# Designs tried in a protein design run: peptides against a protein of PDB entry 6TME. Part 161

Target 1, 324 residues: chain A of PDB entry 6TME
Amino acid sequence: NRLKRAYIALQAWKKAFYSDPFNTAANWVGPDVCSYKGVFCAPALDDPSVLVVAGIDLNHADIAGYLPPELGLLTDVALFHVNSNRFCGVIPKSLSKLTLMYEFDVSNNRFVGPFPTVALSWPSLKFLDIRYNDFEGKLPPEIFDKDLDAIFLNNNRFESTIPETIGKSTASVVTFAHNKFSGCIPKTIGQMKNLNEIVFIGNNLSGCLPNEIGSLNNVTVFDASSNGFVGSLPSTLSGLANVEQMDFSYNKFTGFVTDNICKLPKLSNFTFSYNFFNGEAQSCVPGSSQEKQFDDTSNCLQNRPNQKSAKECLPVVSRPVDCS
Target 2, 324 residues: chain A of PDB entry 6TME as posed
Amino acid sequence: NRLKRAYIALQAWKKAFYSDPFNTAANWVGPDVCSYKGVFCAPALDDPSVLVVAGIDLNHADIFGYLPPELGLLTDVALFHVNSNRFCGVIPKSLSKLTLMYEFDVSNNRFVGPFPTVALSWPSLKFLDIRYNDFEGKLPPEIFDKDLDAIFLNNNRFESTIPETIGKSTASVVTFAHNKFSGCIPKTIGQMKNLNEIVFIGNNLSGCLPNEIGSLNNVTVFDASSNGFVGSLPSTLSGLANVEQMDFSYNKFTGFVTDNICKLPKLSNFTFSYNFFNGEAQSCVPGSSQEKQFDDTSNCLQNRPNQKSAKECLPVVSRPVDCS

## One batch from the design tools (peptide; made by RFdiffusion4, then SolubleMPNN)

Design b2_p18_6_s3 (from b2_p18_6, 8 letters changed)
Fold by OpenDDE base, seed 3:
Structure b2_p18_6_s3 (fold): chain B 324 residues (1-324), chain A 18 residues (1-18)
Amino acid sequence: as target 1 above (324 residues)
Amino acid sequence: SAAEERLEEILAELRAEQ
């Protein structure tokens, strides 16, 4: 009996709660699991006459505890939302049995360990949110082989390079922000055909921006701020026909910020502050447009306010990195 | 609830894929 298995799983989970400040699981008593707060039942996909646990939503419950292996008994769960809790430990491997998993949101918890590779075993997964945890180590390249709509990895402890497989991703939103990623952005990034938003904020990324970024025709948000990028901005950025928000601040960029970038048709905000740019087109000057906001603060620009000193600029500007 | 509505959408998609 599927509901009996669900009962075993949910009771094991309740037992794994260290704290339930809102008494969310107070009604988790008895065999009628479909009445449990945050538990949602539906007819089984394989047999409409059978009622199964199809969803869990415990968002914002501030529950402290861990995910016990018995959760693997919830084989019919397609939606698992437990964000904004205080769950700790690792994601159980037993969750591989949840073959209908479609949305997995464990964001804003205290999970640790490597990337939860069990997520890669779910064939129907479309939404993966593991942000605001303590996941660490390398990102598996296989994550980008999945047909995910969104990949939220930000605010973790992921290290190493971004996999070259990123170009295979069909995700519209990908966040790498606030990790420990290093190395260059892969040139394959330009192959992300459905990308709308990508953020690299606050990593240890370096090198030149790949020219292939300019192939991201559907991108509306591109944020590469707070990294170690060098060289000039690629001229191919003129291809970002739909970009609205662009941020290159807090890097080590050099060279000239061109009209072709600042005149992008849908550009609303372009921040390139805290770099070593030595020139900008008139269209890039803050206040030059009523429709666009620019920030050129703390560069090596002539005749602009709030720029770096010549002493700070000369060593970097005189030795530009050639990205060609 | 929002979760219930989303679940219904998900289940509809999963049925369509089968």
Scores: peptide ipSAE 0.701, ipTM 0.969, DockQ to the pose 0.959
Fold by OpenDDE base, seed 2:
Structure b2_p18_6_s3 (fold): chain B 324 residues (1-324), chain A 18 residues (1-18)
Amino acid sequence: as target 1 above (324 residues)
Amino acid sequence: SAAEERLEEILAELRAEQ
């Protein structure tokens, strides 16, 4: 009996709660798991006459605890939303049995360990949110081979380079922000044909921006701020026909910010502050447009306010990185 | 609830994939 298995799983989970401040699991008593708060039943896909646990939503429950291996008995779960809790430990490998997993949101918890590779085992996964945890180590390249609509990785402890497989991703939103990613952005990024939003904020990324970024025709948000990027902005950024928000602040960029970038047709905000740019087109000057907001603060620009001193600029500007 | 509605959508998609 599937509901009996679900009962075992849910009771094991309740037992794994250290704190339930809102008494969310107070009604998790007895075999009628479909009445449990945050548990949603539906007819099984393989047998509509059988009722199964198809979804879990414990978002914002502030529950402290861990995910026990018995959760692997919830084989019919397609939606697993447990964000904004205080769950700790690792994601159980037993969740590989949840072959219908479609949306997995464990964001804003206290999970640790490597990337939960069990997520890679779910053939139907479309949404993965693991942000605001303590996941660490390398990002598996295989994550981008999946047909995910969204990938939220931000605010973790991920290290190493961004996999070159990123170009295979069909995700519209990908966040890398506030990790420890290093190295260059892969040139394959330009192959992300469905990308709308990508965020690299606050990593240890370096090198030149790949020219292939300009191939991201659907991107509306591109944020590469707070990294170690060098060189000039790629001229191919003029290809970002739909970009609305662009942030390159807090890097080590040099060179000239061109009209072709600042005149992007959908550009609303372009922040390139806290770099070493030594020139900008008139179209890039803050206040030059009513439709666009620019920030050129703390660069090496002449005749602009709030710029770096010559002493700070000269060592960097005199040694431009050639990205060609 | 929003979760229930989303679940219904998901299940519909999963059925369509079968």
Scores: peptide ipSAE 0.705, ipTM 0.970, DockQ to the pose 0.958
Fold by OpenDDE base, seed 1:
Structure b2_p18_6_s3 (fold): chain B 324 residues (1-324), chain A 18 residues (1-18)
Amino acid sequence: as target 1 above (324 residues)
Amino acid sequence: SAAEERLEEILAELRAEQ
């Protein structure tokens, strides 16, 4: 019975393909769905004597089509990987029936519409990858209430502010890059106890960086480049004991880049170019260390090459933003 | 395959959560 439902779902999906360049679904014929290319069966969790469709992997199949509602019949699927295709439309709400969903990867497709709220209905979800699509609108705050390990949101059309619930996230990796997020980074960010990598690249974020960033003791990658951040770098960044890659380039930061930041023990790359910094410690100077790479290009630094003109610097540097 | 291996890991985790 469960495999029969899977057969119905998979045949409906095959019918929803507009193009299958690699003939991935060529063998999707007959009731033996466990032999289908990209379909993986396993003993059911509730009854080991029953074989069920537990995983779908159609990564890199270049399939054009959509996800039909009949996919909701795949109730035993825990792994759904369909990245690097040309699927369009919306994520079907019928996928709420896939209560075992653990990893959901629809990245590198042509999905549209709001955030797929069906992902919030999956109690066991650990991995969510919706990057490189055309999802739009607000990010639901509830996404960070989920016990996720990884959240990939980059390269979409998301807008509005980053939810304050971000501090509740248990994710080790979160990407916001290349969206239209605006406002400040929430102060609650410092409560992300498992965070290793966070990327804000290429948004419309603004304001001062919250001091609470310094509480992210396990972060190895922190990239806030290509935004509208202002003020000085928080002194509390000295608390980033494990940061290896840090990028604040292409913002509107001012003030002095301190030794406490540039001497972080695990720091490998620190890029703070294309800002309005008016001073840096000797430890921040490119070439000052063999172990660390720095880029101070296009700031307002004295006695450094490739800096902004006085005409460009003066209006900004003379009006520093107080973040205190 | 990599997907099959990952699926086995996932199923093991799901069993442990029950």
Scores: peptide ipSAE 0.728, ipTM 0.971, DockQ to the pose 0.964
Fold by OpenDDE base, seed 5:
Structure b2_p18_6_s3 (fold): chain B 324 residues (1-324), chain A 18 residues (1-18)
Amino acid sequence: as target 1 above (324 residues)
Amino acid sequence: SAAEERLEEILAELRAEQ
């Protein structure tokens, strides 16, 4: 019965393929779905005597097509990995029936439409990768209410602000990079107790960095480059005891880059180039450390190479944004 | 395969949660 439903789903999906250059679905013939390439069966959780389709792995198959509604018949799937294909269209709402979904990877495809809210319906979801698609619109605040280990949203068309609920996230890795997010980073970011890596690269984020970033004691990677951030770096960044990679380049930051930031104990790379910083501590100077790499290029620093002209600096440096 | 191994881990976790 359950395998029959899986057969219907998988055959519908095969029919939804426009191109299968590696003939991945060539053996998708007949009722024995457990023999299908990229289909993995296991004993059902509710009845170990029943064999069910529990996983799909079609990674790197370069398949062109779409996800038909019949995929909702794959009710026992806990692992769905279809990255690096050319699937288009929307994620079907019928996938809400896949209540065991644990890892959902549709990255590097051509999916469109709003955030796939069906992902919010999966109670056991731990891994969500929707990066490198054409998803658009607002990020639902509810995404951060879920107990996710990783959230990959980068390289899409998401717009709007980052939800305040971000502080509720238990994820160790979150990527926002290369979207159209705007507004400020929420102050609640400091409540992300399990955060190790967060990436904001290449958005339209603005305002001052919240002081609460300094509460991210476990963060190893913090990249806020290529945005519209203003003001000084928060003094509370001295609290980033485990940060290894930090990038604030290509923003509109002003003020002084302090010794307390550049001497962070685990800091390996700190890039603050292409801003309007008007001073830096000696510990921030590129070449000052053998263990740390710094880039201070294209700021308003005196007696440093490759800086902005006085004409470029003066209008910005003379009008510093007060973040207090 | 790597996918099969990961699936086994996932299913073990799901069983433990029930």
Scores: peptide ipSAE 0.710, ipTM 0.970, DockQ to the pose 0.960

Design b2_p18_6_s4 (from b2_p18_6, 7 letters changed)
Fold by OpenDDE base, seed 2:
Structure b2_p18_6_s4 (fold): chain B 324 residues (1-324), chain A 18 residues (1-18)
Amino acid sequence: as target 1 above (324 residues)
Amino acid sequence: SAMEERLAEILAELRAEQ
């Protein structure tokens, strides 16, 4: 019965393929769905004597098509990886029936529409990768209420603000890069207890960096480059005891880059180029350390190469934003 | 395969949660 439903689903999906360059679904014939390429069967959790479709892996198949609603019949699927294809359309709401969904990777496709809220319905979801698509609109706050290990949202069309619920996230990796997010980074960011990597690259984020970033003790990668951030770097960044890669380039930061930041114990790369910093500690100067790499290019620094002109600097530096 | 191994791990976790 369960394999019969899977057969219906998989045949519907095959019919939804517009192009299968590698003939991945060529063997998707007949009732023996467990022999299908990219289909993985396992004993059912509720009855080990019953074989069910538990996983789908069609990564890198370059398949063009869409996800039909019949995929909701794959109720035993816990792993769904279909990255690096050319699937289009929306994620079917019928996937809400896949209550065992643990890893969902639809990255590097052509999906459109709002955030796939069906992902919020999966109680056991641990991994969500929807990057490199055309998802748009607001990010639902509830995404961060889920016990996810990783959240990949980068390279989409998401807009509006980052939800304040971000502080509730237990994810080790979160990517917002290359979207249209705006507003400030929520102060609640400091409450992210398990965060190792967070990337904000290439958004429309603005305002001052919240002091609470300094509470991210486990963060190894913090990239806020290519935004509209203003003001000085928070002094609390000295609390980033494990940061290795830090990038604030291509913003509108002002003020002085301090020793406390540049001397962070595990810092290997700190890029603060293309801002309006008017001073830096000696420890921040590129070449000052063999263990650390710095980039101070295109700021308002005195006696440094490749800086902005006085004409470019004066209007910004003379009117610093007070973040206090 | 790596995928089969990962799936086995996932299913083990899911079983433990039930």
Scores: peptide ipSAE 0.687, ipTM 0.967, DockQ to the pose 0.932
Fold by OpenDDE base, seed 3:
Structure b2_p18_6_s4 (fold): chain B 324 residues (1-324), chain A 18 residues (1-18)
Amino acid sequence: as target 1 above (324 residues)
Amino acid sequence: SAMEERLAEILAELRAEQ
C-alpha cells in the first residue's frame, strides 16, 4: 500500500523534527496522510485509481530537524518544497527512489555536506533550488547534463571551478552567486542556448571574460559583480541583444567601456563601478540617457566624480592584462 | 491552492513525458 508507505515516511519525518514552532505537523496523526498539512495527494501516474502522495510543501514552516532515510518511501513525490526551514544534515541518498521528482526546493535551510548527488539520479528533474545552505565542495559537472529549467546554487560553500559542461545546460536561470567558485568562466558558456539569467556575484572568479559571452542572445540578466575579473570587456558583448541588467562592478576590469556595449538595445541598467576602467563612451555616462541607468563610480575615469585616486589607478592601468 | 495547481501542472507534464 503506497499510502501506508507514505505514512511510515511522514511519521518518521515528524519524529525527526526538533522544533515545529507553527505546529505544522500537529495534524500528522493517523493513516489519512492526504489530510496532513503540507501533504498533497493525487492519482498515481501508473494507476489513476490509486491515490498517492505526490507533493510536499512545508515552505516557511521554520521547522528544525533532519530528513530521515524513510523519506525514500515517498516514491510518488514529484514536488518537494521545504524552503525556509531549519533542516540540517544531508539529503538522504534514499531519495533516489523518488524517480518522479520534478521540483526540488530545499533552499534556505541548514543542509551541509557535498553537492546532493541524489538530485542527479532524478530523470525528470526540472527545478533544483539548493540555495542558502551550507553545501560545500565541487559542483559535479553532471549537473549541467540535466535538462533543468532553473539551477539555484547561490549562497553556499561551493568551491573549485565552474564545470565546462555549463555549455550543455538548457536552464534559463542559473545562479552561482555567493559561493567560493574560482578560476575562469568557461568559454563553453556561449553554448547555453536557453539562458536568460546568470549570476556570478560574490565569488572568487578571475581571468578574462570569455568572448563567447556575446553569444548569449537570450540573456536578459548578466551579473558578474564582486569577483576578480581582469582585462577589458569583450567587444563581443555588443551581441547581447536582449540584455537588460548587466553588472560588472567590483572587479579589476581595465580599458574602455564602449558605445557598442552601452547602446545595447534592451539595456536598462549597466553597472561597471569599482573597477579600473580608464575611459568610457559618452553613451555610458550616468545621466546621458533617460532609458538607461549607468554607474561608473570608483573607476579611473577622467573628469568624472567619485573616481579612484591616481595612486590607486596608475599601478593597474599602466599594466593592463592582455586577454588576447 | 497555488501549490495544488502547480502540482497538477507537473503531473500533467510527467504524464505527457511517459
Scores: peptide ipSAE 0.683, ipTM 0.966, DockQ to the pose 0.934
Fold by OpenDDE base, seed 1:
Structure b2_p18_6_s4 (fold): chain B 324 residues (1-324), chain A 18 residues (1-18)
Amino acid sequence: as target 1 above (324 residues)
Amino acid sequence: SAMEERLAEILAELRAEQ
């Protein structure tokens, strides 16, 4: 009976394909759904004697189409990977019936609409990848209340502020890059106890960086480039004992880049170009270390090449933002 | 396959959580 439901779902999905360039669904014929290309069966968790559809992998199939509501019949699916296709429309609410959903990857598609709130209904979800789509609107705060390992939101149309609930996240990787997020980074960011990588690239974020960033002891990648951040870099960044890649380029930062930041023990690359920094420690100078790469291009530094003109610097440097 | 192995891992985790 469970495989019969799966058959109905998969046949409905096949009918929802507008184009299947690689003929991925060519063998999607007959009741033996476990033989379907990209369909993976396993013994059911509740009854090992019953075979069920537990996984879907249609990655890189270049399929054009949509996700029909009948996909909600795939109630045993724990892994759903359909990245790098041309699926359009919205994520069906009927997927709320997939209570075993563990990994959901719909990245690199043409999905539209608001954040797929159906993802919030999956109690066991650990991996959420919705990047490179056309999702829009606000990010629901509840996403960070979930026990996720990874959250990929980059390259969408999300807007508004980053929720304060971010500090509750247990994710090791979170990407916000290339959206339309605005406002400040929440101070609660320092409470992200498992964070290894966070990327804010290419948004409309502003304000001062919160001091609490320095509490991210396990972070290896911190990229806040291409935003509207102002003020000085927090002195508490000296607490980033494991940071390897750090990028603050293309912002409106001012002040002095200190030794405490540039001498971070695991730092490999530190880019702070295209800001309004008016000083840097010797340890921050490009070429000062064989182990570390720095870029101080296009700041307001004295006696350094490729800096902004005095005319461009003076209006900003003379009006430093107090982040205290 | 890599997919089958990952699925097995996931199912094992789900079983452990129940």
Scores: peptide ipSAE 0.707, ipTM 0.969, DockQ to the pose 0.899
Fold by OpenDDE base, seed 5:
Structure b2_p18_6_s4 (fold): chain B 324 residues (1-324), chain A 18 residues (1-18)
Amino acid sequence: as target 1 above (324 residues)
Amino acid sequence: SAMEERLAEILAELRAEQ
C-alpha cells in the first residue's frame, strides 16, 4: 500500500545517509512512517480514508547523503523541504512520480549535475528553491512556462543565456545571482506581469539594459550589480514606480544618471557605484535626501569624492556604447 | 506546527485544482 511504499522509500533514504549528526532519522524505524521525524502524513486527495506521506521537512538537519531513486515511491508528497543539509548527487528522475509536488526546496546542499528537469514535470509546482548548490549547465527555457510563484536559482554554476521565455514567468521573485549566466537580459523581461523582485548579481551578463525593464511597474527590488553591463541607464527606468532597492554597481555603465531615476517615488536605496558614469543629477548625490540612500563611489563624476582617475575614465567615457 | 499548517494549505489548493 501507499504507506508501505513510503516505508521502502524512507528506509532507502536512511540507508543513503552518510552522516546524521543530529540523529534526525534515529526514530525512522518500523512501519509507522507517519511518526518519523520530519515526515508528515495527511489524508490522500483521491481517498480521504487513506493516510499518506504528504510532506517532508528535514531543513537544517546537516545530513550528508544522497537522494536514492526509491524516493519516487513517495507519490503523495506535495511539500519537500530539505534545505541546509549536505545532500549530494543528482535529483532522481524517479521524482517525476511525485505529481502533487507543490513546494520543492533543496537549497543549501551539495547537489550537482544539470538543472533538475524533473521539476518541469510537476504540474502543480509553485515554489522552486535550488539555490546554494552546484547545479550546472543551461537553464531550460521551459522553467518560465511553469506557473511558479518563486524561482530561486542563485549560487549555482549555471552557464547559459537567460531564456527569452522569462517574459512568460508569473513569478513574483526570481533570483539568478552568483551563477555564470551570460549574454543580454532579454527584452521580454518587461512582460513579467507579477514580478516584485529580480536579482542578477554576480554573473557574466553584458550588453545594454533593455528599455523594457521600465515596464516592470510592480518591481520593488532590481539588482543587476556585478556584471558586465554597458551603455547608459534606460530612460524608461523612470517607469519603475514601485522600486525600492535598485543596484547597478560594479558594471561598465556610462552616461548621466538622471533626476527621473533618482526621484522615483518609492526609491529607498540606489547604488550605482563602480561604473563609469560621467554625470549625475543633484537628486542622485549621496546625502541629498533624507529618505533615499545613494552611492556614487568610483565613477567618473566631477567634483565628487572617491572617483576613478582620468586615466581610468577617459578610455571608456570617450567611447560610449550606443544602446539605441 | 507551522509545517503542518502550510501542508494543509497546500493540500487544500491541490484539492481545489482537482
Scores: peptide ipSAE 0.692, ipTM 0.967, DockQ to the pose 0.895

